# Peptides against a protein of PDB entry 7PB4: the designs that were tried, part 16

Target 1, 105 residues: chain A of PDB entry 7PB4
Amino acid sequence: KMLNIKEYKEKLLSTLGEFLEDHFPLPDRSVKKKKKNIQESSVNLITLHEMLEILINRLFDVPHDPYVKISDSFWPPYVELLLRNGIALRHPEDPTRIRLEAFHQ
Target 2, 218 residues: chain B of PDB entry 7PB4
Amino acid sequence: DALQMAVGYFEKGPIKASQNKDKTLEKHLKTVENVAWKNGLASEEIDILLNIALSGKFGNAVNTRILKCMIPATVISEDSVVKAVSWLCVGKCSGSTKVLFYRWLVAMFDFIDRKEQINLLYGFFFASLQDDALCPYVCHLLYLLTKKENVKPFRVRKLLDLQAKMGMQPHLQALLSLYKFFAPALISVSLPVRKKIYFKNSENLWKTALLAVKQRNR

## One batch from the design tools (peptide)

Design b1_p11_1_s1 (made by RFdiffusion4, then SolubleMPNN; from b1_p11_1, 5 letters changed)
Fold by OpenDDE base, seed 3:
Structure b1_p11_1_s1 (fold): chain B 105 residues (1-105), chain C 218 residues (1-218), chain A 11 residues (1-11)
Amino acid sequence: as target 1 above (105 residues)
Amino acid sequence: as target 2 above (218 residues)
Amino acid sequence: MLRLMIQELLE
């Protein structure tokens, strides 16, 4: 069972990786650091691939609580993309937490 | 100046509406509206106010009014648009605000300084085609953004599926025609040769304002 | 679309 899950993860990530990079890349924050003191917390955004990896890992590591807290590193368009496509679900009581949808239906 | 004070109010002002706060809010909103329609707004002012309008900081009525006056003096920063799309995805704005944003984006498209980052958002815009309320405007936006590299078999299939579901919509036909132009082998279906590309509501809310902007920048 | 793509990629 664990091997099948790992293989599934690897297959999913390998097959989706190129697609996600090509069609859903992160915007280049080439915004020149003009000195204005706005503490825009330079939160480094993670890729959609990395986000999926986190969700998959959480599902396997903590299957009874497979939810991941949405951090500032989660680009909102990616979160929305996952939710709209039924890849992820929000926690029913905590909208700041999402889990990978069980594809085994 | 009055505009800086107004922008500062929206940026830093209290979130909780009290009755006396409504008069102040209205005053500042009118200031922004007056300057925007008369002279246009600086790119920095649009950056601030656009994010505020989409962040859900204020009510829908206020957000709508702010968004309607996002008229550039010269250019709109592509970074502002990227940030705006991010806010749309947070889900704190109404459906009507989303529609208005796409209308705005189409209307102001030529005034955006660069398109490189916006082009990277192609997939996200394409995903929004499933929203019936957004579909006409998203098709128009995609028509403006589409390059040969964006025309993929899966997107063609999706557009054809949408056409099967929604019927032969003029905006969808326009986008499909462009797709066929770039990749004729992917679209075997005979598209009616529409000589005129027609997008619904080609009359944007900003027609007069856009003419004024073009005149000022000549 | 993405779901279908994921499904197609998994098939």
Scores: peptide ipSAE 0.160, ipTM 0.840, DockQ to the pose 0.153; fails the geometry check
Fold by OpenDDE base, seed 5:
Structure b1_p11_1_s1 (fold): chain B 105 residues (1-105), chain C 218 residues (1-218), chain A 11 residues (1-11)
Amino acid sequence: as target 1 above (105 residues)
Amino acid sequence: as target 2 above (218 residues)
Amino acid sequence: MLRLMIQELLE
């Protein structure tokens, strides 16, 4: 029974990953290395899948403080997507922190 | 060049020491407005100013005026549009600015140099359909972007749900008709045969300017 | 759809 749950979870994560890649891909940063010194902070953006994993892990690891700080690696459209669809919530006092919405209520 | 000085002012921000900050700002804004409406702006200038308008660096009145002046001399870089969409999602601009941006994006769609990256944003635009203020303009944008590959069962369901909520809106009907064209098997509902596709504010704020741009680039 | 998929993952 436990093995079946793990396999099911892995399959679901894989399917979700494919869906997210197909419908919500990161824009190709044409790293046009135009050398001009504008420190466009080459912040490596994480995938939506990775963002969700971070949120899920935080919820399970620290359920009493399930909030994650929004970093520069969080692509703003992804944050907005999660918030607008009710998948994530902003901290009421700190808009730089978000949590996964507890769907089990 | 007066335009370069104006763009530089907006990029670097107001120098603290000027007693007449408002007069200086107005001077530079008028410079940008004059050049944009007469000659259009270079893609690099649009890239800088568009980001400034959406970043929340200045007040809503200034941002609105800048955005209204985002008229290309030749082309708009798709990278500028991708960055702009990112700024919209940061939430530092007003709702009215967001509406204006989508109106601008629809109006300037043909002047964007490439569409590959914009097409990748399809899902994000589609997610914005739930915003009542944006919905008419997003439908128009999606009408321009939609390919057969974008027509999925879950999106059809979402559009039908929106129709159930807000009624048979002309802009929504236009998009649904396109979806039915690409995937008739997914839409069992009979759609009224509209001879004319209607989108809200089909006559955009830039009509005269765009005609002038097209004439100069012929 | 995305919400449903995430809900299924959390369940």
Scores: peptide ipSAE 0.117, ipTM 0.837, DockQ to the pose 0.389
Fold by OpenDDE base, seed 4:
Formats: sequence, structure tokens, C-alpha cells
Structure b1_p11_1_s1 (fold): chain B 105 residues (1-105), chain C 218 residues (1-218), chain A 11 residues (1-11)
Amino acid sequence: as target 1 above (105 residues)
Amino acid sequence: as target 2 above (218 residues)
Amino acid sequence: MLRLMIQELLE
């Protein structure tokens, strides 16, 4: 029974990943490597799938403080997407921290 | 060049603690405005100034004036638009600036060099339909971007739900009609056959400038 | 849809 739940979760995550890649892909940074001076923040942006995984894991691992600090790897449109759809919430006192909304409330 | 100095001022900030910061700012802003309306701006200048206008570096009045003069000499880089959308999501710009940006984006749409990356932002624009202030302009933008592949059952449902909430808006009907054109099986609702699609004339602010740009590029 | 999918993942 537990194996079936795990497999089901993995399948759901995979399906979600495919959906997110199809509808909310990262922009191609294919901008020509012209000159170094614009600190193209060499920060590797994470996928929306990875961002959700981080938020989910934090909720399960640290349920009393389920907030994740927004890093430079968090693409702002993804953050806004999660917030606008009620998937994530900002910390009331620290707007740099977000949590996954508990749907079971 | 006066324009380069002005752009540099906005990009790097004031070099000297000028006693009269406001006069210097106004001088550079007027320089940008004059060149933009007379000749248009280069793609690189638009890239810099557009980001500045949306970053929240300056006050709303200054940002609004900068954004209003984002008139291309020839083309706008799609990369500038992608970056701009990112800045909009950071939330440092006012609601009025966001509205103005979408109006600008619709007005300048034909001057954007490529649409591939902008098309990838389709889902993000669609998510902005729920904002009542943005909805008319986002519908217009989506009308320009929508391909058959974008027309999905869940988006149809969202549009119909939005129509139920907001009523039959001309801009929403225009988008729904396009969706029905691409996927008639997904939209069973009879849409009024409007011969003319009426979007709010977002171009009114730039109409004269756009005509001038088109004449120069013929 | 995204919210529903996430909700299903969390149940």
C-alpha cells in the first residue's frame, strides 16, 4: 500500500513536471554572450517543478516553519504565479519568505 | 552625446552629488523624451531604460514618463520584454505602471524582433487575466499571441468563469472567439458574431509616434 | 488546474 502511494506520488510529480515544462518553461537565456559587463547574474534559475519540490519538502520537513527564503535562483514570474494562484503565501512579516499553502485547511 | 549621458544617468545614477538633483533628472528625462518622440530609441537604449522604469529605482512619476517614451527607432528586443515581465513580477512598480506596460507591449508588439520567447510567457500572461485593471490589455495581448496549441480545456474553462464573473466584456469575447476558431469543439457556447473585434485603443498614447516610426522604416 | 494538481500531490 505504501509503495503504491509512493509510485502514485511519483507519477503525479512527473505529470506535473510535464505540465509545468509545457506551459511555464524558463526563458531561453540564449542571449548572445556579448560583453561581461552586465553582471548577468550567473545565477542558475531553477524550474518551477524544482521550486515546488523545495516548497513541498520544506512543508513536510519543517511544518512549524514551512517558509522558504526566496533566492536569486527563484525566477520572479514563478514566484508571482504561485502567489497569484494561491499555491504559495508570503510570510506576513518577511516578504522574502514564501510557503506552500496548506490546502487541508 | 546628450542621449548617452541621459541614459547613463538613469543606469548608473547621479555621478556627482549635484546640489540640484531634480533639475539634472528633469534635464536628462527631457533629453530622452525629445529623442524618443523625434527619432525613436535604439534597441539597446530601450533595453536599459525599460528595465529602469520597471525596477522601482525611481519614483512612479519618473517611471511613467520613461515608459511613455519607450518608442523604438527600428525594433525592440524580445529579451527586453522578457526581462521587463520579470521586473513586473518583482512588485516594485505601481499598478498604473503595470497597466501602462501592457498597453505599451500591445502598442509596440509589431516592433518586437522575435516572438518565440514571448510566446513561452503565454501562461504567465494568461494568469494575469484575473487582475481587473490588466484584463482588457492582457486579453488583447493574448489575442495577438494565441496559437492553436495554447487553446486548452482548462484555459477555456477559466475564460468562461471569468466571463461569468465580469460579464460579457468585448475584450474577453474577442479572445473567446479566437479560442473557438482554433478549437470549436471546446466552446459549445454561442458567441455573438462580432464582425469587428474592439479592444481598448491602447495605441492612442503612441499613435503619432508609431506612424512616424513606420514612415521612417519604409 | 495547477492548484488542483498540487493539492492532489499533497493529499
Scores: peptide ipSAE 0.180, ipTM 0.844, DockQ to the pose 0.363
Fold by OpenDDE base, seed 1:
Structure b1_p11_1_s1 (fold): chain B 105 residues (1-105), chain C 218 residues (1-218), chain A 11 residues (1-11)
Amino acid sequence: as target 1 above (105 residues)
Amino acid sequence: as target 2 above (218 residues)
Amino acid sequence: MLRLMIQELLE
């Protein structure tokens, strides 16, 4: 039974990943390395799928503090997408932290 | 060059030591406005100033004035638009600034050099339809962006839900009509056959400026 | 749709 749940979860995550890649892809940063000094912080943006995985894992691993700190790897449109769709919530006291919405009906 | 100095001021920020910070700001802002409306701005200048306007570095009044003068001399870089959308999502700009940006984006759409990356943002724009203030302008933008591959059952459902909530808005009807054109099987609802598609603010703030840009680039 | 998919993952 537990194996089936894990496999099901993995399948769902995979399907979700494909959906997210199709409909919410990262913009192709033309990393034209023009040499000049503007430290465009080469922060590698993570996929929406990876972001969701982080949030899900935090919810399960630390249910009493399910908040994840928004890093520079979090593309702002993804954060906004999650917040607007009620998938994630900002911490009431720290806007730099977000959690998955407890869909526990 | 006065314009370069003005852009540099906005990019680097005010040098702390000036007693007349407000006067200096106004001077540089007027310089940008004057050049933008007369000649348009280079793509690089728009890239810098657009991000500044949306970053929350300056007050809402300044940001609004900057956005209003984001008039291209020739083209706008697609990358500037992608970056701008990112800044909009950071939440440091006002709601009015967001509305103005989408109005600007629709008005300047034909002057954007490429659309490939903007098309990838389709889902994000679509998600913004739920914002009542943005909805009319986002519908117009989506009308310009929508391809057959974007028309999905879940998006049709969302549009119909929005219509149920907001009523039969002309901008929603326009977008739905386009969706029906691409995927008639997904939309069973009879849409009123409107010969003319009407979006809010058919006359944009930049009408005169855009005419001038088109004349210069003929 | 996305919300529903995530909800299914969390159940």
Scores: peptide ipSAE 0.167, ipTM 0.844, DockQ to the pose 0.337

Design b1_p11_1_s2 (made by RFdiffusion4, then SolubleMPNN; from b1_p11_1, 6 letters changed)
Fold by OpenDDE base, seed 5:
Structure b1_p11_1_s2 (fold): chain B 105 residues (1-105), chain C 218 residues (1-218), chain A 11 residues (1-11)
Amino acid sequence: as target 1 above (105 residues)
Amino acid sequence: as target 2 above (218 residues)
Amino acid sequence: MLRLMIQQLLE
């Protein structure tokens, strides 16, 4: 029974990953290395999948403070997508922190 | 060049020492406005100014005026649009600025150099349909972007749900009709055969400028 | 759909 649950979760994660890649991919940063010194901070953006993993892990690891600080690696459209769909919530006092919504209520 | 100085002012921000900050800002804004409406702006200038308008660096009145002047001389870079969408999501611009941006995006759609990256943003635009203020303009944008591959069962359901909530809106009907064209099996509901597709005239703000751009590039 | 998929993962 436990093995089946693990396999089921892995399958769900895989399916979710495919869905996210198909419908919400990161834009190809044409890193046109135009050498001009504008320190466009080459902030490496994480995938939506990775962002969700971070949020899920925080919820389970620290359930009393399930908030994650929005970093520069968080692509703003992803943050907005999660918030608008009710998947994530902003901290009421700190808009730079978000949590996964507890769907079990 | 007066335009370069104006763009530089907006990019670098106001130099602290000027007692007449408002007069200087107005001067540079008028310079940008004059050049944009007469000749259009270079893609690089649009890239800089569009980001400034959406970043919340300046007040809403200034941002609105800048955005209204995002008229290309030739083309708009799709990278500028992708960056702009990111700024919209940061939430530092007003709702009215967001509406204006989508109106601008629809109006300037044909002047965007490439569509590959914009097409990848399809899901994000679709998610914005739930915003009542944006919905008419997003429907128009999606009407321009939609390919057969974008027509999925979950999106059909979402559109039908929106129709149930909002009623039979002309812009929503137009998009649904396109979806039915690409995937008739997914839409069992009889859609009224509207001979005329009706979208809000998003281009009206730039109609004269767009005509001038088209004439110069012929 | 995205919300549903995430709900299924959390369940």
Scores: peptide ipSAE 0.339, ipTM 0.878, DockQ to the pose 0.365
Fold by OpenDDE base, seed 1:
Structure b1_p11_1_s2 (fold): chain B 105 residues (1-105), chain C 218 residues (1-218), chain A 11 residues (1-11)
Amino acid sequence: as target 1 above (105 residues)
Amino acid sequence: as target 2 above (218 residues)
Amino acid sequence: MLRLMIQQLLE
């Protein structure tokens, strides 16, 4: 039974990943490395899928403080997407932290 | 030149030592405005200034003025638009600035050099439909962007839900009509056959400038 | 749809 649940969750995650890639892909940063000095912070943006995984894991690992700090790897449109759709919430006192919405009805 | 100095001022920020910070700011802003309305701005200048306007580095009044003068000499870089959308989501700009940006984006749509990356942002724009202030302009933008592959059942449902909530808005009807054109099987609702699609005239702010740009690029 | 999918994952 536990194995079936794990497999089911993995399938769901995979399906979700495909959906996210299709509908909310990262923009292709034409990193044209033009050599000049503007430190465009080469911060590697993570996928929406990876962002959700981080949020989900935090919720399960630290349920009493399920907030994740928004890093530079978090693409702002993804953060906004999660917030606007009620998937994530900002910390009431620290806007740099977000958590998954507890959909526990 | 004066424009380069002005752009540099906005990019690097005010040099701390100037007693007349406000006068200097106004001078540079007027320089940008003057050049933008007369000749348009280069794509690189728009790239810099657009991000500044949306980053929250300056006050809302300044940001609004900068955004209003984001008039291209020739083209706008798609990358500038992608970056701008990112800044909009950081939440350092006002709601009015966001509205103005979408109006600008619709007005300047034909001057954007490429659409491939903007098309990838379709889902993000669609998610912004729930904002009542943005909805009319986002519908117009989506009307310009929508391809057959974008018309999905879940988006149809969302549009119908929005219509149920907001009523039969002309901009929603226009977008729904386009959706029905691409995927008639997904929309069973009889849409009024409106011969004319009516969006809010977002171009009015730049009408004269856009005419001038088109004349220069003929 | 996205919300629903995530809800299913959290259940």
Scores: peptide ipSAE 0.344, ipTM 0.879, DockQ to the pose 0.340
Fold by OpenDDE base, seed 2:
Structure b1_p11_1_s2 (fold): chain B 105 residues (1-105), chain C 218 residues (1-218), chain A 11 residues (1-11)
Amino acid sequence: as target 1 above (105 residues)
Amino acid sequence: as target 2 above (218 residues)
Amino acid sequence: MLRLMIQQLLE
């Protein structure tokens, strides 16, 4: 039974990953390395899948403070997508922190 | 030149020491407006100013004026649009600015140099359909972007749900008709045969400017 | 759809 649940969750994660890749891919940053010295800090953006994993893990690891700080690796459209669809919530006092919505309440 | 100085002002911000900050801002804004409407702006200038307009660096009135003068001399870079969408999602711009941006994006669509990256944003634009203020303009944008591969069952359901909520809006009907064209099996509902697709084109603030741009680039 | 998929993952 537990093995079946794990396999089912893995399948769901895989399906979700495929869905996210197909419908919400990261834009190809043509980082035109314009040679000029402005250290455009090439902040590596994470995928929506990775972002969700972070949020899910935080919810399970620290349920009393399930908020994740929005980093520069969080692509703003992804954050907005999660918030707009009720998947994530901003911290009421700190807009730089978001949590996964508790769907079971 | 005056335009470079103006763009530089907006990019670098006001130098603290000027007692006449508002006068200086207005001067530079007028410079940008005059050049944009007369000759259009270079793609690089649009790249800079578009980000500024959406970043929340300046007040809503200034941002609105900047966005209204984002008229290309030749082309707009798709990268500028992608970056702009990112700024739009940061939430530092007003709802009116968001509406204006989508109006601008629709109006300037043909002047965007490439569409590959914008097409990747399809899902994000589609997600914005739920915003009542944006919905008419997003529908128009999606009408321009939609390919057969974008027409999925879940998106059809969302459009039908929106129609149930908002009624049979002309912009929704236009998009649904396109969806039915690409995937007739997904839309069993009889859509009224509209001879003409009507989007809110009458409110195109840039109609005259765009005609001038097209004439200059012929 | 995305919300539903996430909900299923959290179940």
Scores: peptide ipSAE 0.342, ipTM 0.878, DockQ to the pose 0.365
Fold by OpenDDE base, seed 3:
Structure b1_p11_1_s2 (fold): chain B 105 residues (1-105), chain C 218 residues (1-218), chain A 11 residues (1-11)
Amino acid sequence: as target 1 above (105 residues)
Amino acid sequence: as target 2 above (218 residues)
Amino acid sequence: MLRLMIQQLLE
């Protein structure tokens, strides 16, 4: 039963990932490395799918502190999307931390 | 060059705690404004200044003035727009700045060099339709961006829900009409055949400036 | 739709 639930969740996550890739893809940073030395920290942005995985894993791994620190790899539009849709919540005391909203009605 | 010094000031910030910080800021801001309205700005200058205006580095009044003078000499880089959208989502700019940005984006749409990356932002713009203050301008932007591939059942439902909530708004009707054009099977509701697409504030703040840009690039 | 999908994932 537990294996079936895990597999089901993985399938749902995969389907969600496809949806997110289709409708909320990352912009292609195809900006040619022109040599200007601006240390634009080539921070590799993660996909929305990966971001959700991180949030979900945190919720399950540390349910008493389910907050994830927003890193530079978190694309701001993704963070805003999650917050606006009520999928994620900011920590009340630390705006740099977000968690999945417990949809437990 | 006075413009380079002004742009550098906004990029690097005031180095010295000089007593005349406000005077220096005003001087540089006026320099940018004068050049922008007279000649337009280079794509690189717009890239720098647009990000500054949306980053929250300066106060709302300054940011508003910078954004109002984001007039291209030739083109705006789509990368600048993508970065700008990112800054908007960081939440360090005011609601009025967000509205102004969307107005700017609609006004300057034809001067953006490429649309490929902006089209990828379609879903994010669509999500902003829920903001009552942004909705008219976002509808206009989406009207410009919408392709057949963007017309999905869930988006149709969202637009119809918005119409039910907000009433028959001209900007929403315009977007719905376009959706019906691309996917008539998804919109069973008889839309009034509006012969004229009407978006509120068709008179943008940049009308005169845009005419000048078009004349220079002929 | 996104919210619904996530809700289903968390249930």
Scores: peptide ipSAE 0.336, ipTM 0.877, DockQ to the pose 0.290

